# Designs tried in a protein design run: peptides against a protein of PDB entry 3J47. Part 45

Target 1, 121 residues: chain A of PDB entry 3J47
Amino acid sequence: IRLTNQLKSLKGLQSKLKDVVEYLDKVINKELPINHTILGKLQDVFNLLPNLGTPDDDEIDVENHDRINISNNLQKALTVKTNDELMVIYISNLVRSIIAFDDLIENKIQNKKIQEQRVKD
Target 2, 26 residues: chain B of PDB entry 3J47
Amino acid sequence: NAQYHLLVKQGDGLLTKLQKYGAAVR

## One batch from the design tools (peptide; aimed at target 1 N83)

Design b2_p29_7_s1 (made by RFdiffusion4, then SolubleMPNN; from b2_p29_7, 19 letters changed)
Fold by OpenDDE base, seed 2:
Structure b2_p29_7_s1 (fold): chain B 121 residues (1-121), chain C 26 residues (1-26), chain A 29 residues (1-29)
Amino acid sequence: as target 1 above (121 residues)
Amino acid sequence: as target 2 above (26 residues)
Amino acid sequence: TDVKLRDEMIEEVLRQIEEVTKLQKELQA
């Protein structure tokens, strides 16, 4: 039962990770704004990832050590992949913020030029 | 991990500079 | 003075865009 739930959670995480990558591609292409709800859910999944590989302390059966190590390695790999995706999202947000700021500066320059022209007329 | 943290730190540095310029233009 | 300062700020913003774009490429590699 526990392994089947872990496998289902892992498949769900993999699907969600794919959805985040697809969303990131749309964000990079400027097709969609960032959905903060998706990001929050991804962060929640990431914060739960460490707990998905902790067996409750009560049954360290020595025969499961190799399977636990594989699960922990997969969880670590998924953690790294999720971190990389979160970083791409963060960078994409920074780029958008910088572009929006550049547009703000240009608008201020234009407004000043218009005001200076009105004072000369 | 280390490269990841470095990239995030560089992005935070850029954001901080952006905020300083925004305050100077206000 | 104010126009020159704003032009310098635009140049620095453009530089920041380039730096962020470089970091994004480094992450994708």
Scores: peptide ipSAE 0.364, ipTM 0.867, DockQ to the pose 0.030
OpenDDE base, seeds 1, 3, 4, 5: peptide ipSAE 0.352, 0.337, 0.340, 0.345; ipTM 0.865, 0.861, 0.863, 0.860; seeds 1, 4 fail the geometry check

Design b2_p29_7_s2 (made by RFdiffusion4, then SolubleMPNN; from b2_p29_7, 20 letters changed)
Fold by OpenDDE base, seed 2:
Structure b2_p29_7_s2 (fold): chain B 121 residues (1-121), chain C 26 residues (1-26), chain A 29 residues (1-29)
Amino acid sequence: as target 1 above (121 residues)
Amino acid sequence: as target 2 above (26 residues)
Amino acid sequence: EEKKLRDEMIENVLRQIELVQKLMEELRA
């Protein structure tokens, strides 16, 4: 029963992770706006994922250990990959925000120069 | 994990600075 | 004074861009 529930939870997590990756790809491709709430929830899920893979120290039979280890390693690898993708998106958005801010500063400087020139004329 | 957390922390620092500058420009 | 403040803000934005670039390089490593 516990093993079946773990497998079901893992499959659910894998499906959700796939959906997240697809969402992130759409955001990177500018097909959808970034939803910060979704990203925050995803981060929370990923921060909780390492805790979901700790088998309680109960004597789990050696034959199932390889499948559990492969599953945990796969989840860890998927988590790392998704974290990296999320990080790339976050950094990309930050860079865009910084560039937009730089443009805003330049526009304000230019507007001030235009106003100063109008006062001199 | 440590590198990821460091990167997030640095990004948050940049965002905070960006917000401060945005407030100064307003 | 206002011009000096704007120049300082621009310099800070440039520093932020450099920091973001370093973060991207670290992510690729």
Scores: peptide ipSAE 0.327, ipTM 0.847, DockQ to the pose 0.032
OpenDDE base, seeds 1, 3, 4, 5: peptide ipSAE 0.314, 0.355, 0.345, 0.330; ipTM 0.846, 0.851, 0.854, 0.843; seeds 1, 3, 4, 5 fail the geometry check

Design b2_p29_7_s3 (made by RFdiffusion4, then SolubleMPNN; from b2_p29_7, 20 letters changed)
Fold by OpenDDE base, seed 4:
Structure b2_p29_7_s3 (fold): chain B 121 residues (1-121), chain C 26 residues (1-26), chain A 29 residues (1-29)
Amino acid sequence: as target 1 above (121 residues)
Amino acid sequence: as target 2 above (26 residues)
Amino acid sequence: TDLELRDQMILEVLRQIEEVQKLQKELEA
């Protein structure tokens, strides 16, 4: 049960990472703004991730425990690190999209000012 | 986790404001 | 008035971008 839940969660995280990458590619290509739904689902995944590491107390034999614990701690640390890196990339792309949108708004404001001056002449 | 969620929430807030502004400029 | 309001909104967006960049730097540290 525990390994199956970890594998399901890893698959869920992998699917979500794929969705984030696909979204970031669309943002890099200037096709779409940041999707709040993708962010909400990412937040939900991260809120569920801490619950994936609680050992239910069921009697699994002592000799395999050390290798499994080291693997779980390393996997958790790698998951956290990968998450932090993906967040930095996501935020960086968000900031770039916002700057590009700000420049677009400024261009529209300038064009409107030029049109208003031409109507007064 | 908490700092991350805060940063994402701030980005979403900024995006929402920018969208409202873009809609008001149209 | 509408142009001034727009300029104020742009300034607020720029301030929020700077705040997000600061939080990003704090997270990388």
Scores: peptide ipSAE 0.371, ipTM 0.861, DockQ to the pose 0.034
OpenDDE base, seeds 1, 2, 3, 5: peptide ipSAE 0.355, 0.343, 0.328, 0.326; ipTM 0.860, 0.859, 0.855, 0.853

Design b2_p29_7_s4 (made by RFdiffusion4, then SolubleMPNN; from b2_p29_7, 20 letters changed)
Fold by OpenDDE base, seed 3:
Structure b2_p29_7_s4 (fold): chain B 121 residues (1-121), chain C 26 residues (1-26), chain A 29 residues (1-29)
Amino acid sequence: as target 1 above (121 residues)
Amino acid sequence: as target 2 above (26 residues)
Amino acid sequence: EENKLRDQMIEEVLRQIELVEKLQKELEA
């Protein structure tokens, strides 16, 4: 059960990463805005990932030590993937900032042109 | 990890450039 | 000059996105 849940969570995270990449491509192409709900859900998954690796304090049996090491390696791999997703989010925010600055520049250029025209009239 | 940190560092550098640009436009 | 700086920033962001996509594909393999 626990291993199956970890595998399912990993697959879910993989699918989500793919969705984030696809979303970034759409943002680059100006087709879609950033979905904050998707980002929030992703953050929630990441906040839950450390908890998926916390053993509930039930029962000292030595046979679990190898499973704990495998779980820790999986959690570490998931943490790396989480960092990659966070990086993608960060890049998306950078792109948004660049677009917002572009719009600001264009607005300033337009305002300057309007002012120059008013001085010529 | 190292590649991730490098990419984050490059992103931070870009943010800094963006901030300088925004200050020059003001 | 401002447009040139903007274009450079966009290019760098696109390069970072591509790097993330490559890392994602490697993790999926």
Scores: peptide ipSAE 0.368, ipTM 0.865, DockQ to the pose 0.027; fails the geometry check
OpenDDE base, seeds 1, 2, 4, 5: peptide ipSAE 0.322, 0.356, 0.364, 0.329; ipTM 0.853, 0.863, 0.869, 0.857; seeds 1, 2, 4, 5 fail the geometry check

Design b2_p29_8 (made by RFdiffusion4)
Pose (drawn by RFdiffusion4):
Structure b2_p29_8 (pose): chain A 91 residues (1-28, 36-48, 72-121), chain B 26 residues (1-26), chain P 29 residues (1-29)
Amino acid sequence: IRLTNQLKSLKGLQSKLKDVVEYLDKVIHTILGKLQDVFNLNNLQKALTVKTNDELMVIYISNLVRSIIAFDDLIENKIQNKKIQEQRVKD
Amino acid sequence: as target 2 above (26 residues)
Amino acid sequence: DEHEEAVEELQEHLKEKQEEVEELQEEFE
């Protein structure tokens, strides 16, 4: 789902660029200003990425903890299944 | 870095315990 | 730079450990 959403966003840019190229050919405004703003707004992320890297580490640790909890419940389930099997054999 | 490593080390320790439990179950 | 590299190494280590837990979960599934 996230991927489809990202693709839609990129699609708009691609179409928008084509339109802009055609517009420029024909010319040979508010949209242009807006685009420029967006441009000014990955490069900048570079410095910002430094911080993100720290946060990514924290969300990785959290995911690890959750995996451990899921494994614990999984073991319990397996034990219950074994017990059920033993009871059936006895029967 | 050292502080960050500390939290990471603790997380590894818990992971080891969980692995041990899994081995005991097997 | 050293700090950034250290944080990237720690992220890789965490990812390896997460994969080990996923493998264990598959063995017990």

Design b2_p29_8_s1 (made by RFdiffusion4, then SolubleMPNN; from b2_p29_8, 21 letters changed)
Fold by OpenDDE base, seed 2:
Structure b2_p29_8_s1 (fold): chain B 121 residues (1-121), chain C 26 residues (1-26), chain A 29 residues (1-29)
Amino acid sequence: as target 1 above (121 residues)
Amino acid sequence: as target 2 above (26 residues)
Amino acid sequence: EQEVKDRDLMIEQIKRRIEQVKELMKEFS
């Protein structure tokens, strides 16, 4: 259940990002007027996303091109770490489900043996 | 990607074996 | 003129952020 909800949320985010790109392309092509309210709301959503592009504001003077690559590398490293953590949670839940099902099967076999013994007595 | 897909396939294989075992005990 | 430049800059910032999120999603795949 939790993993299915996470996958559904990720698919929902992917669809929404596609819709935003399509909207931006229509605005660039002058097919739609620039809606400042939509743009502001999109900016707010992106500002609520962890700012993976700011090393702390205390180093003045490295050209903005190297900052983009460092940001992408940090973002990549955090993504890999988060994926590994989610994978461990997935395996743990799978193993727990297997154990609980094996215990249920063993309990059912034992209950069947007890019932067969009671019919012979 | 490839290791994650391998892990998911292994998990699905285990779940399928478990379902077969549960059906055989029923 | 300045308001058009500020809008274009904001659009470019949003595009960069979208592309970063797309790259993240490829790594989760």
Scores: peptide ipSAE 0.405, ipTM 0.817, DockQ to the pose 0.017
OpenDDE base, seeds 1, 3, 4, 5: peptide ipSAE 0.257, 0.350, 0.287, 0.254; ipTM 0.834, 0.798, 0.854, 0.839; seeds 1, 4 fail the geometry check

Design b2_p29_8_s2 (made by RFdiffusion4, then SolubleMPNN; from b2_p29_8, 21 letters changed)
Fold by OpenDDE base, seed 5:
Structure b2_p29_8_s2 (fold): chain B 121 residues (1-121), chain C 26 residues (1-26), chain A 29 residues (1-29)
Amino acid sequence: as target 1 above (121 residues)
Amino acid sequence: as target 2 above (26 residues)
Amino acid sequence: AQEVEDRRKMIEEVLRRIQLVEELKKEFS
């Protein structure tokens, strides 16, 4: 029962991660704004992933070792995918912050030019 | 990794420009 | 393990750059 629930949760997570990647692609393309709530929930799901793969000390039969290895490989693959998604988000935030700062600097340069012109008049 | 490094390099280039503009406005 | 750690370090590096931009914005506010 527990392993079946873990596999179901993992398949559900994989589907959600695909949806998040598709969402992130839309955000990169400026088709949608970043939804911080979706990202926070995704991070929470990933913070729970390490806990989904802690084998409780139930008897390690050879079949359990292979299942544990598959679970660990899948958790690793999901962690890698998550890191890529987080990187895309952080880069998108960085680019937006840089653009906003560039606009601020340009506004200050314009204000300085206006002040210099007022002193000459 | 390579795509990430390209994006980081692009970000660093923009940051360097912003720093130069910042120094010119001071 | 190493690939995950390398990716974590890359995210931390991007976060530091975002923080630097926010600090610059504060200096110009």
Scores: peptide ipSAE 0.314, ipTM 0.847, DockQ to the pose 0.670
OpenDDE base, seeds 1, 2, 3, 4: peptide ipSAE 0.312, 0.290, 0.271, 0.311; ipTM 0.844, 0.816, 0.832, 0.841; seeds 1, 3, 4 fail the geometry check

Design b2_p29_8_s3 (made by RFdiffusion4, then SolubleMPNN; from b2_p29_8, 21 letters changed)
Fold by OpenDDE base, seed 5:
Structure b2_p29_8_s3 (fold): chain B 121 residues (1-121), chain C 26 residues (1-26), chain A 29 residues (1-29)
Amino acid sequence: as target 1 above (121 residues)
Amino acid sequence: as target 2 above (26 residues)
Amino acid sequence: EKEVKLRDEMIQEILRRIEEVEKLMKEFS
């Protein structure tokens, strides 16, 4: 039961990761804004992943040690890869927020100049 | 990991400063 | 005039921050 639930969760995570990557490509291409709900759910999954990698104290047979090391290395590599992707998204959002703010300031400056000109006429 | 967290922390600092400027321009 | 000057200073500070972020992206790429 626990292993089947882990496999189902992993498949669900893989599907969501694919959806996130597709969403990322659309975001990088400026086609869509970032969905905070997808990002939050992804973060929640990643915050839970370290807790899945520390089994408390139940006797893990020595034959599982190599499989656990491979799984932990793969999980670590996947976590690093996804952290890098999330970082690129975060930076891209930051840059977009900064650009949008710059445009807002420029628009305010222009509107003020137009208003000052109308008061002089 | 450490470099990633540093970059995120720096980005958050920049965002916070940006928000302060947005409030000062309003 | 003072308000325009303040906004211009804020724009310059924003541009500097964009450059800082771009530098960080290059350091991690």
Scores: peptide ipSAE 0.301, ipTM 0.838, DockQ to the pose 0.029
OpenDDE base, seeds 1, 2, 3, 4: peptide ipSAE 0.207, 0.273, 0.277, 0.294; ipTM 0.785, 0.832, 0.833, 0.846; seed 1 fails the geometry check

Design b2_p29_8_s4 (made by RFdiffusion4, then SolubleMPNN; from b2_p29_8, 20 letters changed)
Fold by OpenDDE base, seed 4:
Structure b2_p29_8_s4 (fold): chain B 121 residues (1-121), chain C 26 residues (1-26), chain A 29 residues (1-29)
Amino acid sequence: as target 1 above (121 residues)
Amino acid sequence: as target 2 above (26 residues)
Amino acid sequence: EEEVKLREEMINQILRQIKQVEELKKEFS
């Protein structure tokens, strides 16, 4: 039962990670804005991931210890890699937001100059 | 971890400033 | 003018953050 639940949770996580990567690719391609709710939920999932690799202390069969340690190290490495990817995407969105605000400021400055010219004529 | 969280916090602070600016421009 | 100056400061803050991310990536490589 526990292995099936772990496999189901891992498949659910893998599907969610795929959905996130697809969303992030769409954001990178400027097809969609970043959804802060998706980012927040993803951060929460990653903050909980270190706890998904701690078996409750009550069924450690000694023969699986090396495979469990390799799985935990891989999970930690995947968590770090995904945090780095999330950070890059977060920064990319910050930069895009700044560029969009730049264009807004420039448009406002131009509109103000046009109004000042119309008042002088 | 700590440096990553600090960087994310600083970026959130910048987004908040950007949002305040956009509200002052409207 | 004040608005443009505030934006330039925000851009500079982001550039500093990007640099900190790059340094962090080098430490983990």
Scores: peptide ipSAE 0.344, ipTM 0.850, DockQ to the pose 0.030
OpenDDE base, seeds 1, 2, 3, 5: peptide ipSAE 0.358, 0.351, 0.351, 0.321; ipTM 0.846, 0.851, 0.850, 0.838; seeds 1, 2, 3 fail the geometry check

## One batch from the design tools (peptide; aimed at target 1 K108, target 2 R26)

Design b2_p30_1 (made by RFdiffusion4)
Pose (drawn by RFdiffusion4):
Structure b2_p30_1 (pose): chain A 91 residues (1-28, 36-48, 72-121), chain B 26 residues (1-26), chain P 30 residues (1-30)
Amino acid sequence: IRLTNQLKSLKGLQSKLKDVVEYLDKVIHTILGKLQDVFNLNNLQKALTVKTNDELMVIYISNLVRSIIAFDDLIENKIQNKKIQEQRVKD
Amino acid sequence: as target 2 above (26 residues)
Amino acid sequence: EEDLNELDEAENKMNEQSNKIHEQFNKIEE
């Protein structure tokens, strides 16, 4: 789902660029200003990425903890299944 | 870095315990 | 054998996540 959403966003840019190229050919405004703002707004993420790296590490650790909890419940389930099997054999 | 490594080390320690439990169950 | 395989898969996933944490920490150090 996230991927489809990202593709939709990129699609708009691609179409928008084509339109802009055609517009420029024809010319040979508010949208242009808006685009410029967006441009000014990856490169800059470079410095910002430094911080994101730290935060990514924290969300990795959290995911690891969750995986451990899920493994614990999984073990319990497996033990219950074994017990059920034993009871059936007894029967 | 050292502080960050500390938390990481603790997380690894818990992971080891969980692995040991899994081996005992097997 | 199936239960043991599911437990091994879960452990492998946790190890992969642990390795990702260490790789990310190394990136922070660099």

Design b2_p30_1_s1 (made by RFdiffusion4, then SolubleMPNN; from b2_p30_1, 20 letters changed)
Fold by OpenDDE base, seed 4:
Order: structure tokens, then sequence, then C-alpha cells
Structure b2_p30_1_s1 (fold): chain B 121 residues (1-121), chain C 26 residues (1-26), chain A 30 residues (1-30)
């Protein structure tokens, strides 16, 4: 069960990354205006979030740190325009992480309530 | 740009609050 | 019970965080 959920989360992340790459390619090719396409991809990513299982708190923190570090490292090497795009992606990832963490906290609270009810029974 | 930096700052602030809350729930 | 009150307080804190997330999302949409 845990491994399956992790694999599903990883697949979801992979799909998201693919979408981001496709977006970046479209931006590079000037097929779409950067801002509108970024916003569209951000929305697509948010729509995919509910399908991602809630990662453990520790996994969320590590994954976010890695993503943040990757984004920051890429920003240093890129043009101002690309930097702005990466910043939008970063914010989106941050918001996603926050939402996922909120869901995790809610699940923990629910689990505590269930445990308390079991003790009372 | 300045607007993006402000948005990042707001997100970071929210993340920090969320982390503190998560630690308190444990 | 005291434990139930604490859980309710925690839930209220989560709701506040969710509201802040919502406001952040609104700012992103601008």
Amino acid sequence: as target 1 above (121 residues)
Amino acid sequence: as target 2 above (26 residues)
Amino acid sequence: SADDQELDEQLANMERILQQVHELLKEIEK
C-alpha cells in the first residue's frame, strides 16, 4: 500500500514535470505567451494535486527543499525571462506543497479522533 | 520582479506557519 | 473533554491556514 502510493505520487510528479517541460518548450519556441501558458500549466498542476496521495510530512519537506534548491540553482544560470517563469513554477510548487501538507494535517487530526473514539469504546 | 518576490515571500510565510502548525499537531 | 477542545482549536488553526492559502492563490491569479 505505501509503496503503491509512493509510486502513484511519483507518477503524478513525473506527469507534472512532463507538462512543465512541454510548457517550457512552447515558451522557448514562442508558440505561447509565457505568462498565460504558465498560468494554464499551474492550473493543470493544481488539478492534478487531488490525485496525488498525501506524502508524509518529512517527505514533503525534503521534496520541497530539493525543488526549491533546483529552482534557485537554475535561476542563477538563466535569463531574466526564464527566471520569472521559474519563479512562477516555484510559487506553484510551494502552494501545492502547502495544500498537500494541509491535507496531511487534516488526516492526522482525523486519525487522532478515530484513536480517541477507539479508546472510549 | 517585485510582485513575484512579494508573492514568494507570502508563500514562504504561509509555509512557515504550516510547518509550525504541523509541529504542534505532532 | 479537554482533548476534544484541543482538537477543535487545532482544527480552527488549520482553517486559518487554509484561508491564508486561499488568499495566496487569489494573489497568484492576479
Scores: peptide ipSAE 0.266, ipTM 0.818, DockQ to the pose 0.071
OpenDDE base, seeds 1, 2, 3, 5: peptide ipSAE 0.248, 0.282, 0.265, 0.253; ipTM 0.766, 0.808, 0.777, 0.809; seeds 1, 2 fail the geometry check

Design b2_p30_1_s2 (made by RFdiffusion4, then SolubleMPNN; from b2_p30_1, 22 letters changed)
Fold by OpenDDE base, seed 1:
Structure b2_p30_1_s2 (fold): chain B 121 residues (1-121), chain C 26 residues (1-26), chain A 30 residues (1-30)
Amino acid sequence: as target 1 above (121 residues)
Amino acid sequence: as target 2 above (26 residues)
Amino acid sequence: SADDKELQEQLENMERILQQVHDLLQKLES
């Protein structure tokens, strides 16, 4: 029962990760802005993944050691995938930050030019 | 990995532009 | 592990860039 629930949770996570990947692709293509809620949920999933295969769970179902190992391996694989997605999100955020900063600098330069013109007048 | 590196390069390019603008503001 | 190290290095590089941008912002605000 517990292992089945873990597997179901992993499948749910996998589906969510797929949705995140699709969203990230749209963000990379500048089709959509970053959704902080999705990022937060992804982080939460990442933080919870280690808890799904804790040694405490292994103590309860020693008889299913092979299944637990497989589940743990799947969880690790999903964790790696989640990390990759987080990196993509991070890069996307960085790029957006750089663009925003560029716009800010440009605005400051323009304002400075306007002030210099006013002093000359 | 290749796509990631491309994004990094684009970010570096933008950063370089920002540095140039920063120097112009000073 | 090798792939993880490469990814970490890339993330660190991005963090450095972000820090530089942050420093520039601080200079512009001053």
Scores: peptide ipSAE 0.289, ipTM 0.845, DockQ to the pose 0.081
OpenDDE base, seeds 2, 3, 4, 5: peptide ipSAE 0.266, 0.273, 0.300, 0.281; ipTM 0.833, 0.837, 0.846, 0.838; seeds 2, 4 fail the geometry check

Design b2_p30_1_s3 (made by RFdiffusion4, then SolubleMPNN; from b2_p30_1, 18 letters changed)
Fold by OpenDDE base, seed 4:
Structure b2_p30_1_s3 (fold): chain B 121 residues (1-121), chain C 26 residues (1-26), chain A 30 residues (1-30)
Amino acid sequence: as target 1 above (121 residues)
Amino acid sequence: as target 2 above (26 residues)
Amino acid sequence: SADDQELQEQLENMKRILNKVHELLEKIKE
């Protein structure tokens, strides 16, 4: 039961990560805006990920140790990958914010130039 | 991890500067 | 005007920020 739930959660995470990567590629290509709801759900998944790796202390049968180590390494690798994806989303949001502010500044400069020309006429 | 944290810190510094500029433009 | 010069300086600072963000993005891709 626990292994099946871990596999299902991992598959769900992998599917979501794929969707996020596809979304990030579209964001980088300026095809789509960043969805804050997707970002929030990703953060929630990451906050829950550390809880997936604590085996309760009960029956450590020796034969499962290698599979558990592989699972922990995979979880760590997935955590790193998702942190990188979150970072790319964050940077993409920063870049969009900077572009929006640049456009605002340019519009303000243009409006001031138009006002100065009207005062000289 | 260290490179990631450095990148996040740099991004936060840039965001703070951007916010100051946005306040000056208002 | 003095105000236009200040706005241009702010724009240049934002461009520097953008360049730093691009450098960080390239470091993430590595």
Scores: peptide ipSAE 0.315, ipTM 0.857, DockQ to the pose 0.075
OpenDDE base, seeds 1, 2, 3, 5: peptide ipSAE 0.305, 0.296, 0.287, 0.284; ipTM 0.856, 0.850, 0.849, 0.844; seeds 1, 5 fail the geometry check

Design b2_p30_1_s4 (made by RFdiffusion4, then SolubleMPNN; from b2_p30_1, 22 letters changed)
Fold by OpenDDE base, seed 3:
Structure b2_p30_1_s4 (fold): chain B 121 residues (1-121), chain C 26 residues (1-26), chain A 30 residues (1-30)
Amino acid sequence: as target 1 above (121 residues)
Amino acid sequence: as target 2 above (26 residues)
Amino acid sequence: DEENKELDEQLENIERILKQVHDLLKKLES
């Protein structure tokens, strides 16, 4: 039972890490905005975390129960932290893209003004 | 979560405005 | 023993994923 619960928690962590890799790959490929599906999956994992700690009605030793609760709390905290980090990265990339686009627009306007001035001269 | 979604929505709106402006300047 | 083997396999998979994340971060820094 305890080993099974640890395996489930580890599988959850593995899935989360896979989602992080997928997100980073999309960032590298400039496929922003962030895939909302990844955020959705992370939220789903978060919503499933309380269920990962539901012991089957078997006679569980008090020591095993405490360790399971600690593991679940740690996994929950890690999930929240990762979500926040991914959100920050997403927002930062969005802002950078907006700034870069604004600069591009301004450069085009300036180039057009220079060309118009050359035609008048 | 709500603040994040609001910020994303605001950013997307700004990006759309910039795209429209860029298309008008071209 | 079988459960321990499965745990070891999962840990190995996590290590592999962490290496992939590291490689991706290096690509972003370049």
Scores: peptide ipSAE 0.186, ipTM 0.737, DockQ to the pose 0.014
OpenDDE base, seeds 1, 2, 4, 5: peptide ipSAE 0.269, 0.249, 0.257, 0.234; ipTM 0.830, 0.793, 0.822, 0.793; seeds 1, 2, 4, 5 fail the geometry check

Design b2_p30_2_s1 (made by RFdiffusion4, then SolubleMPNN; its pose is not in this set)
Fold by OpenDDE base, seed 4:
Structure b2_p30_2_s1 (fold): chain B 121 residues (1-121), chain C 26 residues (1-26), chain A 30 residues (1-30)
Amino acid sequence: as target 1 above (121 residues)
Amino acid sequence: as target 2 above (26 residues)
Amino acid sequence: AQNDELLKQEIQRFEEKLLELEKILAEAEQ
């Protein structure tokens, strides 16, 4: 039962990670704004990943130790991948913020030039 | 992990510089 | 005048940092 639930959770996580990657690709391609809800869910998944891979200290039978190690290695690899995806989202948000700010600055410069011209006329 | 933290730190540094510039332009 | 020149210098400094962020993004996609 516990292993089946872990496998189901891992498959659910993998599906969510795929959805996030597809969303990230759309964000990178500027096709969609960053969905804070998807980002929040990915962060929640990331925060839950260590908790899903920490066996609560209740009875790890020695025969499951190899399966747990494989699961932990896979979880670590998925955690790294999730971190890289989160980083790409974060950088994309920073880039968008910088562009939006640059546009704001340019608009302010233009408005100031228009005001200075109106004072000279 | 370390590379991720470095990239996040670089991004935060850029955001901080962006905020300082916004305050100077205001 | 002086404020506009300072503003232009800061824009240029932001463009340089944007380019640095784009490089970091490209490295993260690899």
Scores: peptide ipSAE 0.297, ipTM 0.845, DockQ to the pose 0.026
OpenDDE base, seeds 1, 2, 3, 5: peptide ipSAE 0.300, 0.274, 0.279, 0.275; ipTM 0.843, 0.838, 0.840, 0.834; seed 1 fails the geometry check

Design b2_p30_2_s2 (made by RFdiffusion4, then SolubleMPNN; its pose is not in this set)
Fold by OpenDDE base, seed 5:
Structure b2_p30_2_s2 (fold): chain B 121 residues (1-121), chain C 26 residues (1-26), chain A 30 residues (1-30)
Amino acid sequence: as target 1 above (121 residues)
Amino acid sequence: as target 2 above (26 residues)
Amino acid sequence: AQNDELLKQYIQNFERKLIELEKILEEAEQ
């Protein structure tokens, strides 16, 4: 029962992760705006995922221990990869916001210079 | 994790500086 | 005049930090 629920939760997570990747790809491609609420919930899910990978010290047979370690290492690697991808997206958005604000400041400076020139003429 | 948080903190610091600049230009 | 010069210095400092952020982004994509 517990393993079946874990597998179901993992499949549900995998499906959600796929939906997230598809969403992130759409956001990267500027097809959809970033939803901060979705990103926050995803971050919460990822912050909870490492806590799901603590092996309860229950005597799982040595052959399953290697498979569980490989699965946990793959899950950790996938979590790290997804976290890095989310980080890249976050930084890209931050950089874009910064550029847009810089352009706005430059436009304001140019407008002020034009106004000062008009007052001197 | 720590590098990510550091990077986010640096980005937020830049955004804050940019906001201060935008306020000083007004 | 002084405000315009301070503004230029601030833009230049901002551009440098932007380039640094872009570099960190490129390093995170590798």
Scores: peptide ipSAE 0.252, ipTM 0.827, DockQ to the pose 0.027
OpenDDE base, seeds 1, 2, 3, 4: peptide ipSAE 0.263, 0.244, 0.254, 0.259; ipTM 0.834, 0.824, 0.828, 0.832; seeds 1, 2, 3, 4 fail the geometry check

